Peptides against a protein of PDB entry 2AZE. Designs and how they scored, part 215

Target 1, 148 residues: chain A of PDB entry 2AZE
Amino acid sequence: AQECQNLEVERQRRLERIKQKQSQLQELILQQIAFKNLVQRNRHAEQQASRPPPPNSVIHLPFIIVNTSKKTVIDCSISNDKFEYLFNFDNTFEIHDDIEVLKRMGMACGLESGSCSAEDLKMARSLVPKALEPYVTEMAQGTVGGVF
Target 2, 101 residues: chain B of PDB entry 2AZE
Amino acid sequence: GRLEGLTQDLRQLQESEQQLDHLMNICTTQLRLLSEDTDSQRLAYVTCQDLRSIADPAEQMVMVIKAPPETQLQAVDSSENFQISLKSKQGPIDVFLCPEE

## One batch from the design tools (peptide; made by RFdiffusion4, then SolubleMPNN)

Design b1_p29_6_s2 (from b1_p29_6, 11 letters changed)
Fold by OpenDDE base, seed 1:
Order: C-alpha cells, then structure tokens, then sequence
Structure b1_p29_6_s2 (fold): chain B 148 residues (1-148), chain C 101 residues (1-101), chain A 29 residues (1-29)
C-alpha cells in the first residue's frame, strides 16, 4: 500500500513536469518563429530599399516597452551616470517585453492564439527544423500532445 | 495488479518526457544559433511603425528601454502607487520615446 | 526617429487596466 502510494506521488510529479515542459517548448517555438520571421522581414526590406535603415530609426532586441495614456503625467528621475531611473506615474501603465511585442506584430504568425491562416501556418512551418513541424501543426490546431 | 500498472505508467511517462526533452533541445539549439549569427542580430530590430502598430502614439505614450543584462526592473501598479524603478550594474540605461507620425 | 532621453524629464503616459507588481530582469537575446 505504501509503495503504491509513493508511485502515485511520483506519477503526479512527472505529469506536472511534462505539462510544464510542454508549455516551455511551445514558448520556445514561438520565440524561434518570431525572431526568424523578423529577421527575414527586415532582410527583405533592406534589399528592396538597397540600404540599411537610417540611424536612430530602429531599436534592436532586446528591449522593453512601457506605454500609458498620453494623459498620464510621468515624472522621470535619472542618475548622473544613467545607471538608475525612477518613473512616477499618476495613472496605470503597461510593460511589454520584446517577445510579446513581436507576437503582437504578427511575427509568430498567429500561432500563439491558434489564429493561423493557411499562409501563416506555411510560414511558421518554414521557420522551424523538420523535427518541430509536427508540433507547430498541433499548436495551430489546438491539439498539442501527440508528438511525444 | 495496481503496482504493475503504476510501474508501467511511470515508464511510459519517462519515454514521453525523453521525447519532449529531445524536441526542446532542438529548439534551444536553434535559438542559440540565432544568437551567434551576426547577420541575424544585425537584422533583429523593430521600427517606429512596428511600435505604433502595438500602441498608437496618437493615443498612447510609448517608451523603449534598452538596458544591460542583469538590469533590475521593479514595477508597482496599484491605486496607491504607480512606479517603475530601473537599476543597472553593468552600464548605462537608455530610454527612448516613440514619436507620433 | 526615436527621441533619446538624456536627463530628468516630465512626460505624459497612460495606465494599465489591472493593479499588479512586476519584477523583471533584462536579458540579452
């Protein structure tokens, strides 16, 4: 009885770990697709323009964005060496990391929400190694779990 | 019996996890390759137009924060306090404003 | 073009919809 109980505990531990890793894998796939898609887009744009973007017109990864209503008053204090910043707002704000920004830009092809067109899915599959394509397909269908 | 069934389940879960680990290894390898590719890093950027598509500067003020690794960001968003604190130990922090069109 | 902040400044911004606290460590890509 005690042995069976111990194995049941272990079973639950493993199931939970697999669940967590599955979520991590999906996020990693989305990051890969988003990064590669961004690079591809910019490469094409620079080729069409026959030049790189002007200085100060782009922000390279990594970055964080903070947005708030234009009506929000912000007081910003900066140390002399620029090692410390303090922002005080009189209203709510939002913080987004670069990955979230890329997703909202559509760089993950809508895969993050299962909102992939046929073209989106084709693009997503083209941006991952062959071994990951089945998982991308499952993500698009909302039926993740059959690859492992 | 029950014991045998549980033992079999654990073996199956182990095999499933190994397959999952393999896929994760492939994915992390690809991300590492991207980080090591100079051309990819050069092309890994967003524009003002991109940021406007996320939050229109006509309605929202958008700040972009560029900071060295290990920079600490602390944010408080409550009825009594709205604050962001940035502290870097490896170099200066740059903050940019995304202009309106 | 982006405008770089060089020193203490006063700007106008809007708020998020839900109260929260967030700790984040910036990491390179």
Amino acid sequence: as target 1 above (148 residues)
Amino acid sequence: as target 2 above (101 residues)
Amino acid sequence: MFTRLSGPSRIVMTKSSTPSTLNYTLVPV
Scores: peptide ipSAE 0.052, ipTM 0.859, DockQ to the pose 0.221; fails the geometry check
Fold by OpenDDE base, seed 5:
Structure b1_p29_6_s2 (fold): chain B 148 residues (1-148), chain C 101 residues (1-101), chain A 29 residues (1-29)
Amino acid sequence: as target 1 above (148 residues)
Amino acid sequence: as target 2 above (101 residues)
Amino acid sequence: MFTRLSGPSRIVMTKSSTPSTLNYTLVPV
């Protein structure tokens, strides 16, 4: 019946939207964990050193990373006011945002790839509000995808 | 019947979506709070050592781009063209090189 | 320590090739 067909279309639409929101939520959780973990790490490091790091030894978020082979020739043009940059490469390059960098640093505790140890999972849970802990657990187990 | 089953499914999906929206709101709130906390922002940094763990400066040249919000970045990476363009409207852009060890 | 890029420069590096176009909008944390 046409009525059932219409409801099936709506059902599929909602399922797809939920899936998208699940992905978005997972990313937000990973960002939160990564940021808080980074801050915690640096706070501890500064406490141990009894001082902050030298100014030019660190880069604060947000940032973008560009990397390429050391053999790549790069021509860089910069406007006088530094509002505009143009880079020309003679070979391929990679671009990474700060979140990706933090993930690769392990700041998300391996949650992004399902490689969490028990200690990693404990850390991840400690860095989110209580309401999000069950979802973090599901992420670690790879069971996210069902309907809540 | 099928109609009743579909109707029930839609109700359940609506509840699930509402739960997701709630959790997302919690997450975004936490991130905003983090961004507004001066001490957290002061401590939100990476070092050269961190970046070396991502891309070895002995083999890779690593640039770090610091730009104002809403800066436009366009990148082309093809056999015919390899280019990155940055355009800011809110302030100057800073680019840093990560030195080798 | 990091070195600030202050003006037009030429850096020699090796090439890798994959066709892609990327667009980003940088947003602060």
Scores: peptide ipSAE 0.067, ipTM 0.859, DockQ to the pose 0.221; fails the geometry check
Fold by OpenDDE base, seed 4:
Structure b1_p29_6_s2 (fold): chain B 148 residues (1-148), chain C 101 residues (1-101), chain A 29 residues (1-29)
Amino acid sequence: as target 1 above (148 residues)
Amino acid sequence: as target 2 above (101 residues)
Amino acid sequence: MFTRLSGPSRIVMTKSSTPSTLNYTLVPV
């Protein structure tokens, strides 16, 4: 009885750890897909334009986005060495990292929400190593989390 | 019996975790390769149009913050206080505006 | 095109007077 109890505890511990690793892996996969997809998009765009974009027309990763209503008053204090910034708003704001931006741009092919079309899924699969393709498929189906 | 069942479950879970570890290793390796690829880094950018698709500059002000690694970001967003504090340890921070025009 | 904010300075960004504009003032310190 005690032996079974010990094993049950261990089972639960392992299940929880696996769940955590699954979440981490999914995020890593999404990052990989989003990044590669972005790079491919831009490569294609530059080829079509036969030139890179103007230097000040793009922002390279990594970055953080802050957005707020145009009605929001923002006071920004910048230190002399630009090492410190302080923004004061009179209303709510939003912060987004670059990965979130890429996801919202559709660079993760809707995989983050399990909202992949057949074409999206095909793209997603093409952007990962073969070993990761089955997992991408599971993510698209929303079937990740089972024992495999 | 119960013991045999649990033992088998643990073996299966161990195999599953090993598979996950392997996949994570592959994925991490891929991300590292991307970070080391100069061409990929050159092409890893977003445009104003991209940002407009996320937050419409017609309605929203959009700032882009470029900060060195390990920059501290503190944010307060409450009914009484709306503040963002940035403190870099490795260099200057740059802030950009995405204009409508 | 993106506009780079420069420092050291105080920047006051006020509400847009039009839907197509972003109003801000850069004040060097």
Scores: peptide ipSAE 0.045, ipTM 0.855, DockQ to the pose 0.032
Fold by OpenDDE base, seed 2:
Structure b1_p29_6_s2 (fold): chain B 148 residues (1-148), chain C 101 residues (1-101), chain A 29 residues (1-29)
Amino acid sequence: as target 1 above (148 residues)
Amino acid sequence: as target 2 above (101 residues)
Amino acid sequence: MFTRLSGPSRIVMTKSSTPSTLNYTLVPV
């Protein structure tokens, strides 16, 4: 009985670990899709324009975004060497990482919410190695969580 | 019996985790390859138009922060204090403002 | 085009509040 109890505890531990890894994998897949999709988009755009965008018109990954109301007063202090920044706001602000930005741009094809169209799903699948395609399909269907 | 059943379940979970690890390795490798590809990195950018689609510059001020790896960001957002602190150890930090259209 | 901030600066804007505390480490994607 005690042995069985020990194994049951271990079973639960492993299940939780697997669940965590599944979440991590999903995020990695989303990052891959979003990144590749972004690169593809920009490559096509530059080809059509026959030139790269102006240097100051783009921000390369990685980055973070901070946004707040235009009415928010921000005091910014920057160290001489630019190693330290301090922003003081008089109201609330939001912080977003680059991956979140890409997701909101649709670069992850809506896979992050499991609301992909057939076309979106096709795009998503095309941006991952074959071995990951089944998982992408599961993500799109919202059926991730099964044990391999 | 019960013991045999649990033992079998654990073996199955082990196999599942191994498969999961394999997929994660594949995915991580792909991301690494992307980071090492200079052309991909050159093309890995967003535009002002992209950022405007995320946060309307007509209503929101948008700052873009580029900082070296391991830069520490501390943010406090409360009724009494609204603050962001950035501390880099590997190089200078750049901050950009997204202009309105 | 983006405008680079240099040196101490002050930007004036308006309010909207929600309490939170975040610790974030910037890393390459």
Scores: peptide ipSAE 0.051, ipTM 0.856, DockQ to the pose 0.219; fails the geometry check

Design b1_p29_6_s4 (from b1_p29_6, 12 letters changed)
Fold by OpenDDE base, seed 4:
Structure b1_p29_6_s4 (fold): chain B 148 residues (1-148), chain C 101 residues (1-101), chain A 29 residues (1-29)
Amino acid sequence: as target 1 above (148 residues)
Amino acid sequence: as target 2 above (101 residues)
Amino acid sequence: MFTRLSGPSRIVMTKTSTPSTLDYTLVPV
């Protein structure tokens, strides 16, 4: 019947929206975990060293990274006010944002790929509010995507 | 019947979405709190060693770009050009290198 | 919440360019 058809359309719409929100939530969780984990790591390191790192030895978030082979020739044009940059390369390059860097550093505890150890999972859980812990568990298990 | 089943599905999906919205609100709140915490921001940094773990400067040239909000990044992917364009609206862009030892 | 630039992305292209000099150098810890 037409009524059932309408409801089926609505069902599908809601499923798709939920899936999108799940993806967004997962990313937010990963960002939170990665950031907090980074902060904790650095706090601990500074405490052990009894000093902060030299100012020009670290890069604070946010940032992006561009990397290419050392053999790549890079021509960079910079405006006088430094508001505009133009990079020309003679070979392939990669662009990464800071979150991706943190993930690759392991700051997200491998949760981004569902490849976290028990210890990693424990760490991840400890870095989120209690209400988010079940979802972190689901992410680790790769079971996110079902109906709640 | 079919109608009852669909109706029940929609109710369940509504509850699921509400839960997601709630969790997302929690996440965004946490992220805002982190952004407002001066100590956290002070400690939110990576080192050259960290960057080397991602792209080894022995083999890769690594540029770190610090840009203000609303900066536009355009990458040209064509057979004619390998190009990245940056244009900020709110201030100067800074570019750093991770040196090789 | 942190603001982000567009990306990340990996770009594979073909053409050539010339060297440049950058202003700031990171000091390893």
Scores: peptide ipSAE 0.029, ipTM 0.849, DockQ to the pose 0.145; fails the geometry check
Fold by OpenDDE base, seed 1:
Structure b1_p29_6_s4 (fold): chain B 148 residues (1-148), chain C 101 residues (1-101), chain A 29 residues (1-29)
Amino acid sequence: as target 1 above (148 residues)
Amino acid sequence: as target 2 above (101 residues)
Amino acid sequence: MFTRLSGPSRIVMTKTSTPSTLDYTLVPV
């Protein structure tokens, strides 16, 4: 009885660890797809335009976005060496990392929300190594979560 | 019996975890390759149009922060205090505003 | 075109979000 109890504890520990790793893997896959898709989009656009965009018209990764109402008053203090910034707002703001921005742009093909069309899924699969394709399919179907 | 069943379950879980570790290794390797590819780095950018699609500057002010690795960001968002503090250790921080036009 | 902030600036706008901390790290791109 005690031996079985000990093994049950270990079983639960391993299940939790696997669950955490599954979540991490899914995020890594989404990042890979989003980044590769972005690069592909921009490469195509530049080829069609026969030139790169003007230098100050684009922001390269990595970055963080902060947004707030246009009515929000912001006081910004910057150190002389620009090592320190302090922003004071009189109302609420939002912070988003670049990965979230890419997801909202559709760069992850809707895989993050399970909103993949057949074309979206095809694109997603094309942007990962063969070994990851089955997992991408499972993510699109919402079947990830069990032990495999 | 129960003991045999649990033992078998643990073995199966071990195999599953090893498979996950393998997939994670593959994925991490791919991401590293992206970071090391100069062409990919050059093409990894967003435009004003992209950012407008996320937060319309007609209604929202959008700031973009570019900072060196290990920069500390502290945010306070309460009913009485709204603040963001940035502290870099490795170099200057750049902040950009997304135009409405 | 994006406008870079060059020094202390005051921008008049409305309300923001809750206390949190983030570590800024490079993404693999």
Scores: peptide ipSAE 0.141, ipTM 0.872, DockQ to the pose 0.155; fails the geometry check
Fold by OpenDDE base, seed 2:
Structure b1_p29_6_s4 (fold): chain B 148 residues (1-148), chain C 101 residues (1-101), chain A 29 residues (1-29)
Amino acid sequence: as target 1 above (148 residues)
Amino acid sequence: as target 2 above (101 residues)
Amino acid sequence: MFTRLSGPSRIVMTKTSTPSTLDYTLVPV
């Protein structure tokens, strides 16, 4: 029946939308964990040092990282008002956002790959509201993706 | 046909989506709270040591770009062209070089 | 400590390549 066909189309649409939202939620959770973990780390470090780090020794979020071989030639043009930059490289480069940097630093506790130690998982759970803990557990187990 | 079955499936999917929306709302709220907390923002930084752990300055040149929101970044990485273009609409862009050890 | 780029600069370095094109906008976390 035409009605059943229409409902099947709707079913597929909803499944796809749910999948997208699951991905978005996972990313948001990782961002939250990474950020809170970073803040916690730095707070502890500053307490131990009894002072904040020198101003020019740190970069605050948000930021983007660009890296390339030390042998790569880079020509940089900057507008007078610094609203525009142009970089020309003679070879390949990489771009990373701050979230990726935090993940690589381990700030997301390995949750991004579903590879967490018991301690990592405990830390991750402690950095999210109770309502999100089950989802964190699923991420750690690699069992995310179900329709609940 | 399978009207009854499909109808039930759609109801279940609706409930699932509502649960996801709820969780996303919670998460978004947490992130907003972090962005509004002055102390958290003060402590939201990485060091040169952190960046060295990601890309070794001995082998890689590392640049840090701090730009206002909505800054356009265009990157071309091909055999014929290697380029990054930044265009800000809201303020100046700062670029930093990560020093070697 | 980090060094700020204050104007046009030329940095001479060698090549490591991977072809790609990416467009996006910077937003706060």
Scores: peptide ipSAE 0.173, ipTM 0.873, DockQ to the pose 0.219; fails the geometry check
Fold by OpenDDE base, seed 3:
Structure b1_p29_6_s4 (fold): chain B 148 residues (1-148), chain C 101 residues (1-101), chain A 29 residues (1-29)
Amino acid sequence: as target 1 above (148 residues)
Amino acid sequence: as target 2 above (101 residues)
Amino acid sequence: MFTRLSGPSRIVMTKTSTPSTLDYTLVPV
C-alpha cells in the first residue's frame, strides 16, 4: 500500500513535469516557425525589390517593444554612456518581446492560438523538421496535452 | 494489480518524457542554427510597417529597445507608479521610436 | 524610418492602469 502511494506521487510529479515541457516545446516550435517565416518573407521582399532595406528602416532581432497611448506622458532619462535608461510614464504601458511581436505579425501562422487555415498549417509544417510535424499538427488542432 | 499498473504507467511516462526531450533538442538545434547563420540573421528584422500592424500608430506610440545581453529591465505598472528601468552591463542601449508614418 | 533617442525625451499620454511588475534580462535567442 505504501509503495503504491509512493508511485502515485511520483506519477503525478512526472505528469506535471511533462506538462511543463510540453509548454516549453510549443513555445520553441512557435519561435522556430516565426523566425524562419520572417527570414523567408524578408528574403523574398529583398529579392523583389532587388535591394536590401534602407538603413534605419528596419530593426534586427533581438529587441523589446514598449508601447503606450499617444496621450501618455513619458519622461526619459539617459545616462551619458547610455548604459542606463529610466522611463517614467503617467499611465500604463505594455512591453512585448520580439517573439510576441512576430506572433502578432502572423509569423507563427496562427499556430499560437490554434487558428490555422489549411495554408497556414502547410506553411507551419514546412518550417520545421519532419520529426516536429506531428506535434505542429496537434498544436493546430488544439489537441496537445495528451502524453505521447 | 495496482502496483503493476502504476509501474507500467511510470515506464510509459518516462518514455514519453524522453521523446519530448528529443523533440526539444531538435527545436533548440534549429534555433541555434538560425543564430549561427549570418544570412539568416541579416534577414531577421522587422519594419516600421510591421510594428504599425501590431500597434495602431494613431493611438499608440511604439519604442524599440536594443540592448546587449544581460541587460536588466525592471518594469513597474501600478496605479501609483509607471516606470521602466534599463541597466546594461555590457554596452550602450539603443532606443528607437517608431514613427506614425 | 526609426528615430533614435539620443537624449532626454518627454512623451505625453493618457492614463490607464493594469497592476504588474516585470523583471526581465535580455538574452540572445
Scores: peptide ipSAE 0.146, ipTM 0.872, DockQ to the pose 0.235; fails the geometry check

Design b1_p29_7_s1 (from b1_p29_7, 12 letters changed)
Fold by OpenDDE base, seed 1:
Structure b1_p29_7_s1 (fold): chain B 148 residues (1-148), chain C 101 residues (1-101), chain A 29 residues (1-29)
Amino acid sequence: as target 1 above (148 residues)
Amino acid sequence: as target 2 above (101 residues)
Amino acid sequence: SYFINGEEKTGTHIYKIDTSFGLSKLIPL
């Protein structure tokens, strides 16, 4: 009886771990798709323009952004070595990491919300190794985890 | 019996987890390759127009933070004000407004 | 309230910036 209980606890632990790894894999897939899609977009754009954009007109990854109203009053203090920053806002703000930015730009093809068109899904599949294509399909259908 | 059934379930879960780990390894390998590819890194950028596309371009100010790995970011909502603090242990932090602003 | 990656937040929240794959990710601490 005690042995069975121990195994049942272990079973639950493994199920939870698998669930966590599934979430991690989905995020990694989205990152890969978004990154490759971004690079592809920019490569095409530069080819069309026959030159790269001005250096100070683009922001290279990695980055974080903070956006707030243009009317927001911001007070900033910076340490001498620039290791520390302190910003005080008199109004609300939003923070986004670049992964979130790329998702909102559509670089993940809507896969993050399971809202892929046929063309979006085709693009998403083309940006991952063959072994990951079935998982991308499951993500698009909202059926991830059915195998496990 | 019950014990045998549980044991079999655990073996099946182990196999499933191994398959999952394999897929994760494939994915992380691809990400590492991208991180090490100079041409990809050169093309890994967004424009201010891109950033404006996810916010109100007429009403929003966009601040960009370039921070070393493991930099700590603390956000605070207090009765007095809103606050963001950045603390790096690996080097200086660069903060600037979107160039088109 | 404020927003972190589109999620509404109140009070104090601390993150580390992970850049393991050339991207940035806010990881809660």
Scores: peptide ipSAE 0.757, ipTM 0.937, DockQ to the pose 0.925
Fold by OpenDDE base, seed 5:
Structure b1_p29_7_s1 (fold): chain B 148 residues (1-148), chain C 101 residues (1-101), chain A 29 residues (1-29)
Amino acid sequence: as target 1 above (148 residues)
Amino acid sequence: as target 2 above (101 residues)
Amino acid sequence: SYFINGEEKTGTHIYKIDTSFGLSKLIPL
């Protein structure tokens, strides 16, 4: 009985660890898809235009964005070396990392929310190594969570 | 029996975790390759139009932050005001507004 | 309240910006 109890504790520990790794893998896959899709989009656009966009018209990764009402009053203090910033807002704000931005741009093909069309899923699969395709399929179907 | 069943479960879980680790290694390898590829980095950009597409340009201002790795960001909601603090140890931080279209 | 990657937050929250793979990720500290 005691031996069985010990093994059950270990089983639960392993299950939880696997679940955590599954979450990490899903995020990594989304990052890969979003990044590659963005690069592909821009490559195609530049080819069509036969030139790159003006340097000051684009924002290269990595970046963070802060958005707030245009009516929000913002006070900013900056250190001399620009190593430190302090912003004071008189109203609420939103912060997004570039991964979140790319997701909202549709670069992850809706895979992050399980809202993939057939074309979206095809695109997503084409942007990962073959070994990851089955997992992408499971993500799209919402069947991730089981043990392999 | 119960013991045999649990033992088998643990073996299966070990195999599953190994498979998961393998997939994660494949994924991280691909991401590293992308981060080290000059052409990919050149093409890894968004436009202000892209940013406006995810934020209402009529109602919102968008601030862009280019910060070095490991920069700390502190957000505060207090009874006094809202705050964002940025602290870098690896270089200067660049902040600019995304112009309205 | 304010929002971090779409999640509503109150009080004080501290993050580090991880750029391990050329993207940015806010990681809670």
Scores: peptide ipSAE 0.757, ipTM 0.938, DockQ to the pose 0.940
Fold by OpenDDE base, seed 4:
Structure b1_p29_7_s1 (fold): chain B 148 residues (1-148), chain C 101 residues (1-101), chain A 29 residues (1-29)
Amino acid sequence: as target 1 above (148 residues)
Amino acid sequence: as target 2 above (101 residues)
Amino acid sequence: SYFINGEEKTGTHIYKIDTSFGLSKLIPL
């Protein structure tokens, strides 16, 4: 039946689109949690210290980092307008965006890997609007693969 | 029958997608609010210690890149050397070592 | 090899830096 075949194609298309949106939503949720958690951490730290950190001791978002051995030789070429940079390394390097940095710092509460503790899950839930809490729970359980 | 089943599936999938769209709208709204909140932006920072903590246990040099939106980053592993290329179209790129170094 | 967000890479890889919502994300191109 041609009609059934057409619907099956459409079904598959929709399933794939939903899968993509699920991934996008999960990433957005992680960003929100990580960002809010970072802000919360720093607010608490500043309150405890009764002062903000020295301005040159912190790096504000957004940023990208490149790390390599201190023994690595780096050559840098910069355009006059600073629109272009070229770095040459004699050894391997790592690049991290700030989202990844925050995840590794635990700011996403381990939700990114579905390995959060009960306490982490509670924190994660507290950092999102109520409407997103069920999805956070599903992420923690690794059950977002289904259709809801 | 098969047709009825598929039709029902499509309706359910439509509802699921609508729910996802709704949740995404909520999430993006929250993120926009955060990006526009002055206090949040003031507190949105990491330390050099934070940056080093996520890197290899070995002592590392940490370079920070502040780039405009849509800046292109190209990483290359060639037979000759390793390369990183940055190309911005919206403004200058700022690169500096972690202040503690 | 080198590493991008913890993932090992070889050869050439190009990304754009998405700064939506005040964070940076490397998006493969």
Scores: peptide ipSAE 0.757, ipTM 0.938, DockQ to the pose 0.897
Fold by OpenDDE base, seed 3:
Structure b1_p29_7_s1 (fold): chain B 148 residues (1-148), chain C 101 residues (1-101), chain A 29 residues (1-29)
Amino acid sequence: as target 1 above (148 residues)
Amino acid sequence: as target 2 above (101 residues)
Amino acid sequence: SYFINGEEKTGTHIYKIDTSFGLSKLIPL
């Protein structure tokens, strides 16, 4: 009886761990797709323009962004060594890491929300190793969540 | 019996987790390769237009933060004001507005 | 309130910036 109880606890622990790993895997897949798609987009754009963009016109990864109304008053204090910054805003703001930015740019092909067109799904599949394609398909269908 | 059933379930779950670990390893390997590829690094950028596209470009100011790894970011909403604090232990932080603004 | 990666927040929230794989990720502390 006690042995069965112990195994039940272990079963639940493993199920929870698997669930967490599924979430982590999905995020990793999205990162890979977004990154590769971004690189592909820029490569194509530079080829079409027959030149790279001006150095000061682009922001290389990694980065974080803060956006707020242009009317927002911002006060900034910076330490001498630039190790510390303090920003005061008189209104609300938004913060995004670059992964979120790429998702919103459509670089993850809408896979992050399961909102993929047929073309989006085709693109997403093409940007991952063959072993990951079935999982991408499941993500697009919203069928990820069960234990396989 | 119950014991045998549970034992079998745990074995199946172990196999499932191993499969997940394998897929995750594939993903991390690909990401590492991308991060170490010089050409990919060169092409891993966004434009200010891209950044403004995720917000209202007519109404929004976009600030870019280039911070060392493990930099701490604290956001505060109080009755007094809104605040963002950045603290780095590994080097200076670079903050600038999108040049196209 | 304010927003972090599209999620609405109030009060004080602290994150570390993870830069694994050349990307940035805000991780709650």
Scores: peptide ipSAE 0.758, ipTM 0.938, DockQ to the pose 0.900

